# Peptides against a protein of PDB entry 5K2M, part 87

Target 1, 273 residues: chain A of PDB entry 5K2M
Amino acid sequence: MRIGITYTVLRREEMAIKERAGEFGEVVMLHEDDLLFPGNYDLDVVIIRNVSHFKALYTARLFESEGIPTVNSSRLIFEAGDKLFATLRLAGKVPVPEWKAALSEGGALRVPDSLGYPLVSKPVFGSWGRLLAKVNDRDSLEAVLEHRKWMKNPLYGIHYFQEFVEKPGRDIRSYVIGGEFVGAIYRYSNHWITNTARGGKAEPCSDPEVEELSVKAWEAFGEGALAIDIFESEKGLLVNEVNPNMEFKNAARVTGADMAGKLVEYAVEVAKT

## One batch from the design tools (peptide; made by RFdiffusion4, then SolubleMPNN)

Design b2_p16_5_s3 (from b2_p16_5, 9 letters changed)
Fold by OpenDDE base, seed 5:
Formats: sequence, structure tokens, C-alpha cells
Structure b2_p16_5_s3 (fold): chain B 273 residues (1-273), chain A 16 residues (1-16)
Amino acid sequence: as target 1 above (273 residues)
Amino acid sequence: PTPEEEIERLLEEEKA
């Protein structure tokens, strides 16, 4: 078994994945600078750990074009890594925050007619709460839309909105790998954007409803390794988003779950199919 | 810096 690991930065996650992969076979670390295609890669599977969503997507697709399976697959990265495409998958299986998509400023200006205020503007791509805006009124909506006009990436012209969900000072991040629930954490934050990378406390989450919902959310995609962000709302649990390029350092530490091992085990299974 | 470069920098700073 030869396991590739593509990466941008050797994070704690990549180090843990490398270590665990070494128990199953030969590990080939592949920095982004090492990747040239087409190539003659002698690999049975590649674990995709590129930081950039797009680099991860294209890297996965390039390996797949050479007959090498990837974890996650380019399909999963594409569908799960786009907030709108992820919502389209999720909305058919699990409760999600109310959402609207608009393809023009004129369409976006009508979103409050259905969602009301406050609402959240999200780019369809991006991580760590970047370019999330809480939109409290019409003036704020117009400002966000005006700023989007000056952004060079055409994808910023895809307007994705959610209802603003009042959270109990925390959210839930769960992990499902190969359809198995691996663990979950509460992420505490005094800010409406809950992110542990911004100094939030993490605590174990042991809730059967979270486990069930997390598995159902994963089943909306049907493959791979996903981190799942869940909100506790007045309406109950809502699946906010999924991440096909999950960070798990804090979750692994807090839960004691072998997330790196589970990821490698799944990659080895994928290599055998 | 690209958003990726900024993330790389932040990740490097977290290791220091």
C-alpha cells in the first residue's frame, strides 16, 4: 500500500495522518510544489489535505484522471466545499437554516422578503468565517452587495444567504468518516461566528441526536470524510455546513477520538475498492 | 497575499 498525502502546510492533522498512514504502508508526502500533471504516480490512494478548496478539488481530479482514488474525491470536495451545493444536498435529508440564493443584485435585494432580517451573507466558497456578514437591515445588504461588485472573483456574484440563527453561545462540530460517526465537540464563542481557530473553547459533545443527524448529513453526500457544523436553534438542530477538508486537531484532543486513524483506515478501504 | 497565503502565514504563526 502506497499512500499519498497532498498538503500545503504540515499542520498537526497532516502530521497525525502521516504517522497513522505509516502503519498501513509507505507514505509519500506531496507538497503542492511537488505536484505536476500528468505524472506517473505510483500510489494506491491519495489523502487530500491542500488548504485551498480549489487546489484540493483540482488535485483530487488530477489524481483521479490517472486512476488513483482520493480521499476526499473531487466530487465530494466540489459538492461539500461549496456552501450552496452542500445546502442543496443537505436540504433533501436534514434540517438546514432557511436559505436563499440569488444570481444578481436585483435578486439579492429581494431575499429579505422571504428570509427577513437579520440574515447572513456567505460566499459559496471560503473557510474560517471569511466574508461572512450579518446583515441587519437594507442599508447593510446594499453595502455587502456593493462590495461584492468590486470583488474580482466571479463566484462572489453568487449570492448565498441564510437566516440568522440565534445560538446558545456555541455550535457543534461533528465528524463522520466513511459513514461512521467519529466524534463531536461544542465550540464556544461569544461572537456570532463560532470558530475554535479564533480562541473558542472546545468541549466534548455526547448527544445521540447529534450523532444521528451527523450520519444523515453525511448520507446526503454518501462518501468520504466530513466535518459537519450543526447549530442548536429554537427550531432544533440545524446542519449549517459541511467541510470536506476538515480540521480536527481540537476535536481529536477534546474527544480522544483517533480521527487521523479513521481517515487513514477509510483511505485504505477506498484504495481496495 | 492571497487568502491561501494568509492562511499559510497564520498556520506558521500558530506553530511558532
Scores: peptide ipSAE 0.014, ipTM 0.550, DockQ to the pose 0.272
Fold by OpenDDE base, seed 1:
Structure b2_p16_5_s3 (fold): chain B 273 residues (1-273), chain A 16 residues (1-16)
Amino acid sequence: as target 1 above (273 residues)
Amino acid sequence: PTPEEEIERLLEEEKA
């Protein structure tokens, strides 16, 4: 078994994946600078750990074009890594926050007629709560839309909105790999954005309802390794988003779950199919 | 720098 690992930065996650992969076979570390296509890669599977969503997507697709399976697949990265496409998958299987999409400023200005205020404006791509805006009124909506006009990437012209969910000062991040629930954490924050990358505390989450919902959310995609962001709302648990390029250092530390081992085991299974 | 490049830089700085 020859296992490739693509990466941008050698984080704790990539080090743990490398270590675990070494137990199953030969490990080939591939920095983004090493990736040239077409190439003669002698690999049975590639674990995709590029930081950029788009770099991860294209890297996966390039290996697949050479007959090498990837974890995650380019299909999964594409569908799960876009907030709108992920919502489309999730909405048919699990409870999600109420949402609207608009393809123009004129359409976006009508979103409050359906969802009311406050709203959350999200880009369809991006991580760590970048360009998230709580939109409390018409003036704030107009400001967000005005700024979007001047952004260079045309994807900023795709307007995705959610209802604002009142959370109990935390959210949940769970991990499902190959359909198996691996673990979950609470992420605490005094800010409405609860991302632990912004200094939030993590604690173990042991809730059977979270486990069941997480597996159902994964089943909406039907493959790969996903981190799942869940809100505790007055309406019950809501699946907010999924991440096909998960960070798990805090979750692994807090839960003791072997996230890296489970990811490698799944990659080995994919290599054998 | 793109926001991604800035994050990559921040991640590299956490290694030093």
Scores: peptide ipSAE 0.014, ipTM 0.550, DockQ to the pose 0.343
Fold by OpenDDE base, seed 2:
Structure b2_p16_5_s3 (fold): chain B 273 residues (1-273), chain A 16 residues (1-16)
Amino acid sequence: as target 1 above (273 residues)
Amino acid sequence: PTPEEEIERLLEEEKA
């Protein structure tokens, strides 16, 4: 078996994936600079670890065009990596924060009529809490909309809003690979944006409700490896978003779960189908 | 810089 691994930066995750993949076959590391298409890739499967959502999406689709399956698939990356498209999948299966989407400034200005204040403005793409805004009032909403108007990428004109969820100073990140729950962590933050990249502490999460909800959230997509972000709210657990390009360094360290091994095992299964 | 900060910088440079 020949396993490709595409990457932008060789992180601890990519190193762990490489190491575990070596137990199953020949490993071919493919930096973004190594990727040219069409190409004669002799690979049974490719694990997609490009940092950019769009680069990951296009890389997956390009390998699929060569008849090589990817983990994750371009379909999963597309549907899960867009916050709005992910919400559309999730909302039919699991509890999600109340949300509204608007396609114009005039539409966006009416969002508070449904969601009230405070609300959260999110770009449909992006990672690490970039361009998240807590919108407390009309003036703040107008400011966010004004800034979006001057952003170059037309996707910033897609206005995605959620209710502001009061969290207990933490959120949950769970991991589901091939339909199997692998583990979960609490991410602590004193900021309303809970992201471990901003210096948050991670602790193990062992909650059967989280496990069940995480599997159901994965089933909304039905394939691949997902990190699932869950909020603890007054209304119960809410699935906020999913990530088809998961970071798991902190989760693996804290839980002891072999995230890299599970990902490789799944990729090997995909290669055999 | 953390690996995350380096990645953020790379992503910001790609958007510029």
Scores: peptide ipSAE 0.013, ipTM 0.541, DockQ to the pose 0.108
Fold by OpenDDE base, seed 3:
Structure b2_p16_5_s3 (fold): chain B 273 residues (1-273), chain A 16 residues (1-16)
Amino acid sequence: as target 1 above (273 residues)
Amino acid sequence: PTPEEEIERLLEEEKA
């Protein structure tokens, strides 16, 4: 078996995936600079670890066009990596924060009529809490919308909003690979945006309700490896978003779960189907 | 820079 691994930066995750993949066959590391299409790649499966959502999406689709399966698939990356498309899948299966989408400023200005204040403005793409805004009033909403008009990428004209969820100074990140729950952590932050990349503490989460909800959230997509972000709210557990390009070094360290091994095992299964 | 900081830089450059 020949296992490709595409990457932008060699992180702890990619090093762990490479090491575990070596136990199953020959490993071919493919930096973004090595990728030209169409090509004659002799690979049974490719693990997609490109940092960019769009680069990951196109890389997956390009390998699939040559008959090489990918983990994650381009379909999964497309649907899970867009916050609005992910919400559309999740909302039919699991509890999610109340949300609205608008396609114009005039539509966006009516969102508070249904969600109220405070609300959260999100871009449909992006990571690490970039361009998240807590909108407390009409003046703040108008300011966010005005700034969006001057942003170059047309996707910033897709207005996605959620209710503001009060959290207990933490959120939950769980991991589901091939339909199996692998582990979960609490991420602590003093800010309303919880992100471990910004220096948050991580602790193990051993909650059976989180495990059940995480599997159900994965079943909304039905394939691949997902990190799942869950809020603890007054309404109970809410699935906020999913990530098809998961970071797991902190979760693996804290839980002791072999996330890299589970990802490789799943990729080997995909190669055999 | 940490790998995380480098990733953030790359993502900012791609979205700019």
Scores: peptide ipSAE 0.013, ipTM 0.534, DockQ to the pose 0.102; fails the geometry check

Design b2_p16_6_s1
Fold by OpenDDE base, seed 1:
Structure b2_p16_6_s1 (fold): chain B 273 residues (1-273), chain A 16 residues (1-16)
Amino acid sequence: as target 1 above (273 residues)
Amino acid sequence: MLLSEEELAALKEKYA
């Protein structure tokens, strides 16, 4: 078996994936600079680890066009990597924060009539809490919308909003690979954005409700490897978002779970189908 | 905490 691994930066995750993949077959590391299409790739499967959502999406689709399956698939990257599209999938299977989408400023200005204040403005793409805004009032909403008009990417004209969820100073990140729950962590932060990239402490999460909810959230997509962000709310557990290009170094360290091994095992299964 | 050089590189690339 020949396993490709595409990457932008050789992180701890990519090193671990490479090491585990070597136990199953020949490993071919493919930096973004090595990727030219159409190409004659002799690979049974490709693990997609490009940092950019769009580069990951297009890389997956390009390999699929050559008849080479990818983990994750271009379909999954597309559906899960867009916050609005992910919400559409999730909302049919699991509890999610209340949300609204608007396609114009005039529509966006009416969102508080449904969600109230405070609400959260999110871009449909992005990570690490970039361009997330807690909108407490009309003035703040107008400011966010005004700034969006001057952003060059047309996707910033897609206005996605959620209710503001009060969290107990933490959120949950779980990992589901091939339908199997692999592990979960608490991410602690004093800020309303609990992302560990901002220096939050991680601790193991051992909660059967989290495990069950995480698997159900994965089933909304039905394939691949997903990190799942869950909120602890007064309404119970809410699935906030999923990530088809997961970072897991902290989760693997804290839980002891073999995230890289499980990802490779799943990729090997995909290669055999 | 300051982002590692790796995390900063990943951040730049994700939005490039």
Scores: peptide ipSAE 0.026, ipTM 0.647, DockQ to the pose 0.105
Fold by OpenDDE base, seed 4:
Structure b2_p16_6_s1 (fold): chain B 273 residues (1-273), chain A 16 residues (1-16)
Amino acid sequence: as target 1 above (273 residues)
Amino acid sequence: MLLSEEELAALKEKYA
């Protein structure tokens, strides 16, 4: 078994994955600078750990074009890594925050007629709460839309909105790998954007409803390794988003779950299929 | 060296 690991930066996650992969076979670390296609890669599977969503997506697709399966697959990265596409999958299977998508400024200006205020503006791509805006009124909406016009990436012209969900000063991040629930954490923040990467406290989440919902959310995609962001709301649990490029250092530390091992085990299973 | 959380955040912005 030859396991490739693509990476941009060696994080704690990549180190843990490398270590665990070494127990199953030969590990080939592939920095982004080492990747050139077409190539003659002698690999049975590649674990995709590129930081960029797009680099991860294209890397996965390039390996797949050479007959090498990836974890995650390019399909999963594409569908799960886009917030709108992820919402489209999730909405058919699990409760999600109310959402609207608009393809023009004129359409976006009508979103409050349906969602009301406050609402959340999200880019369809991006991580760590980047370019999330709580839009409290018309003036704020107009400002967000104006700024989006000047953003160079055409994907910023895809206007994705959610209802603002009041959260109890925390959210839930769960992890499902190969359809198995691995663990979950609470992420505490005094800010409406809950993110442990911004210094939030993490605590274990042991809730059977979270486990069940997390598995159902994963089943909307049907493959791979996903981090799942869940809100506790007045309406109950809502699946906010999924992440096919999961960071798990805090979750692994807090829960004691062998997330790196589970990811490698799944990659080995994918390689054998 | 493992990146600091700040360095990781900066990289995340760069590789968005």
Scores: peptide ipSAE 0.022, ipTM 0.628, DockQ to the pose 0.101
Fold by OpenDDE base, seed 5:
Structure b2_p16_6_s1 (fold): chain B 273 residues (1-273), chain A 16 residues (1-16)
Amino acid sequence: as target 1 above (273 residues)
Amino acid sequence: MLLSEEELAALKEKYA
């Protein structure tokens, strides 16, 4: 078996994936700069680890066009990597924060009529809580919308909003690979954005409700490896978002779960189908 | 070289 791994930068995750993939076959590390298509690649599967959502999406699709399956698939990257499209999948299967989408400024200005204040403005793409805004009032909403007009990417004209969820100073990140729950962590933060990249502590999460909900959230997509962000709310557990380009360094360290191994095992299964 | 969390955040901003 020949396993490709595409990457932008060698992180701890890519190193761990490479190491575990070596147990199953020949590993071909593919730096982003070395990818040319059509390339006539001799690979049984490719693990997609490009940092950019769009580069990951296109890389996956390009390998698929050569008959090489990818983990994650271009379909999954597309659907899960867009917050609105992910919400559309999730909303039918699991509890999600109340949300609204608007396709114009005029539509966006009516969102508070249904969601109230405070609400959260999210871009449909991006990571690390970038361009998340807690919108407390009309003036703040107008400001966010005004700024979006001047952003060059047309996707910023897609207005996605959620209710503001009060959290207990933490959120949950779980991992589901090939339909199997692999592990979960609490991410602590004093900020309403609980991103661990901002200095948050991670602790193991052992909650059967989280496990069940995480699997159900994965089943909304039905394939691949997903990180799942879950909120603890007064309404119970809410699935906030999913990530098809998961970082798991902290989760693997804290839980002891072999996330890299599970990802490789799944990729090997995909290669055999 | 292993990236720090800050370096990773900066990288994600660059490669968004």
Scores: peptide ipSAE 0.035, ipTM 0.732, DockQ to the pose 0.100; fails the geometry check
Fold by OpenDDE base, seed 3:
Structure b2_p16_6_s1 (fold): chain B 273 residues (1-273), chain A 16 residues (1-16)
Amino acid sequence: as target 1 above (273 residues)
Amino acid sequence: MLLSEEELAALKEKYA
């Protein structure tokens, strides 16, 4: 078994994945600078750990074009890594926050007619709460739309909105790999954007409802390794988003779950199919 | 070399 691991930066996650992969076979670490295509890669599977969503997507597709399976697949990265495409999958299987998409400024200005205020404006791509805006009124909406108009990336012209969900000062991040629930954490924050990357505390989440919902959310995609972001709302649990390029250092530390091992085990299974 | 959380955040911004 020859296991490739693509990466941008050696994080704690990539080190743990490398260590666990070494128990199953030969490990080939592939920095982004080492990736040229077409290439003659002698690998049974590649674990995709590129930081960029787009680099991860293209890297996965390039290996797949050479007959090498990837974890995650380019299909999963594409569908799960876009917030709108992920919402389209999730909405058919699990409760999600109310959402609207608009393809123009004129369309976006009508979103409050259906969702009301406050709204959350999200880019369809990006991580760590970047360019999230709580929109409380029309003046704020107009300002957000004006700023988006001057952003160079055409994807900023895809207007994705959610209802603002009041959270109990925390959210839930769960992990499902190959359809198996691996673990979950609470992420605490005094800000409406709960993200542990901004200095939030993490605690174990042991809730059977979270486990069941997390597996159902994974089943909306039906493959791979996903981190799942869940809100505790007055309406119950809501699946907010999924991440096909999960960070798990805090979750592994807090829960004691072998997330790196589970990811490698799944990659080995994928290599054998 | 393990990047600091700040360096990782900057990298995440660059590669977003």
Scores: peptide ipSAE 0.020, ipTM 0.602, DockQ to the pose 0.104

Design b2_p16_6_s2
Fold by OpenDDE base, seed 2:
Structure b2_p16_6_s2 (fold): chain B 273 residues (1-273), chain A 16 residues (1-16)
Amino acid sequence: as target 1 above (273 residues)
Amino acid sequence: PELSEEELEALKKKYE
């Protein structure tokens, strides 16, 4: 078994994946600077750990074009890594925050007519709460829309909005790999944007409802390894988003779950399929 | 070397 691991930065996750992959076969670490295609790679599977969503997506697709399966697949990265596309999948299977999408400023200005205020404006791409805005009123909405006009990436012209969900000072991040629930954590924050990357405390989450919901959310995509962000709302549990390029160092530490091992095991399974 | 949280955040800002 020859296992490739693509990466931008060697994080704790990549180190753990590398270590566990070594138990199953030969490991080939592939930094972004080393990736050239076509490359005639002799690999049975590639674990995609590029930091950039788009780099991960294209890397996966490029390996697939050479007949090498990837974890995650380019399909999954594409569908799960875009907040709007992910919402489209999730909304058919699990409760999600109310949302609207608009393709113009004029359309976006009508979103409050259906969702009311406050709203959350999200870019369809990006991680770690970047460019999330709580929109409390019309003036704020106009400001966000005005700023979006001057952003370089045309994807910022895709206006994705959610209802603002009041959370109990935390959210839940769960992990499902190959359809198996691996673990979940609470992420505490004093800010409405909860993210462990912003210095939030993590604690184990042992809730059977979270486990069930997480598996259902994964089933909306039907493959791969996903981190699932869940809100505890007054309406119950809501699946906010999924991440096909998960960070799990804090979750692994807090839960004791062998997330790296589970990811590698799944990759080995994919290689054998 | 393990990246500090600040270094990781800087990288996250660099890579969209």
Scores: peptide ipSAE 0.030, ipTM 0.616, DockQ to the pose 0.100
Fold by OpenDDE base, seed 1:
Structure b2_p16_6_s2 (fold): chain B 273 residues (1-273), chain A 16 residues (1-16)
Amino acid sequence: as target 1 above (273 residues)
Amino acid sequence: PELSEEELEALKKKYE
């Protein structure tokens, strides 16, 4: 078994994946600078750990074009890594926050007619709470839309909104790999954005309802390794988003779950199919 | 996560 691992930066996650992959076969580390296509890669599977969503997407698709399966697949990265596309998958299987999408400023200005205020503006791509805006009123909505006009990437012209969900000072991050629930954590924050990358604390989450919902959310996509963000709302648990390029350093530390091992085991399974 | 090229370069430099 020859296992490729693509990466941008050798983080704790990539080090752990490398170590565990070595137990299953030969490991080939592939930095982004090493990736040239078409190439002659002798690999049975590639674990995609590029930091950039788009670089991960294209890397996966390029390996697939050469007959090498990837974890995650380009399909999964594409559908799960876009907040709107992910919502489309999730909404058919699990509870999600109420949402609206608009393709113009004029359309976006009508979103409050359905969702009311406050609402949350999100880019369809991006991470670590970047460009998330809590929109409390018309003036704030107009400001967000005005700023979007000056953003260079056309994808910022895709307007995605959610209802603002009141959370108990935390959210939940769960992990499902190959359909198996691996673990979950609470992420605490004094800010309405609860991402641990912004200084939040993590604690173990042991809740059977979270486990069941996480598996169902994964089943909406039906493959791969996903981190799943869940809100505790007055309406119950809501699946906010998924991440096909998960960070798990904090979760692994807090839960003791072998997330790297589970990822490698799944990759080996994919290689054999 | 999606990063700009500038953010990616900054990230690379941080781990060098």
Scores: peptide ipSAE 0.262, ipTM 0.885, DockQ to the pose 0.675
Fold by OpenDDE base, seed 4:
Structure b2_p16_6_s2 (fold): chain B 273 residues (1-273), chain A 16 residues (1-16)
Amino acid sequence: as target 1 above (273 residues)
Amino acid sequence: PELSEEELEALKKKYE
């Protein structure tokens, strides 16, 4: 078994994955600078750990083009890594926050007619709460839309909005790998963005409802390793988004779950399929 | 060497 691991930065996650992968076979670390295609790589599977969503996506597709399966697959990265596409998958399977998508400024200006204020503006791509905006009024909406016009990436012209969900000072991040629930944490923050990368604290979450919902959310995609963000709302648990390029150092630390091991085990299973 | 949290956050901003 030859396991590739692509990476941008050797984080705690990548170190853990490397270590666990070594128990199953030969590990080939592949920094982004090492990746040239076509390359005729001699690998049975590649674990994709590039930091960039797009680099991860293209890396996965490039390996797939050489007949090498990836974890995650390019399909999963594409669908799960786009907030709107992820919502489209999730909405038919699990409760999600109310959402609207608009393809023009004129359309976006009508979103409050449906969602009301406050609402949340999200880029369809990006992580760590980057460019999330709580839009409290018309003036704020106009400002966000104006700024989008000047952004270089055309994807910023895809306007994705959610209802603002009042959370109890925390959200939930769960992890499902190969359809198996691995663990979950609470992320605490006094800010409406509860991401631990922004200074939030993490605690273990042991809730059967979270486990069940997380698995159902994963089933909306049907493959791979996903981190799942869940809100506790007045109307119950809501699946906010999923991440196909998950960070798990905090979750692993807090829960003791062997997320790196589970990821490697799944990759080995994929390699054997 | 492991990146500091600050360096990692800076990197996260660089990559999308």
Scores: peptide ipSAE 0.033, ipTM 0.598, DockQ to the pose 0.101
Fold by OpenDDE base, seed 5:
Structure b2_p16_6_s2 (fold): chain B 273 residues (1-273), chain A 16 residues (1-16)
Amino acid sequence: as target 1 above (273 residues)
Amino acid sequence: PELSEEELEALKKKYE
């Protein structure tokens, strides 16, 4: 078994994946600078750990074009890594925050007619709560839309909105790999954007409802390794988003779950399929 | 080499 691992930088996750992969076969570390296509890669599977969503997506697709399966697949990275496309998958299977999508400023201005205020404006791509805006009123909505007009990436013209969900000072991040629930954590923050990358603390989450919901959310995509962000709301648990390029350092530390091992085991399974 | 939390945060700002 020859396992490739693509990466931008060696994070704790990549080091853990490398270590565990070594137990299953030969490990080939592939920095972004090492990647040229087409190439004659002698690999049975590639674990995609590029930091950039787009680089991860294209790297996965390039390996797939050479007959080498990837974890995650380019399909999963594409569908799960786009907040709107992910919502389309999730909405048919699990409770999600109320959402609207608009393809123009004129359409976006009508979103409050359905969602009311406050609402959350999200770019369809991006990580770690970047460019999330809590929109409390019409003036704020107009401001966000005005700023989007001047952004160069055309994807910023895709307007995705959610209802603002009041959270109890925390959210939940769960992990499902190959359809198996691996673990979950609470992420604590006094800010409406709860993310450990923004100074939030993590604690173990042991809730059967979270486990069940997480598996169902994964089943909406049907493959791969996903981190799942869940809100505790007055309406119950809501699946906010999924991440096909998951960070798990804090979750692994807090829960003791072998997330790196589970990811490698799944990659080995994919290689054998 | 392993990144510090600060270095990782800087990367999160650089990459999407």
Scores: peptide ipSAE 0.024, ipTM 0.604, DockQ to the pose 0.101

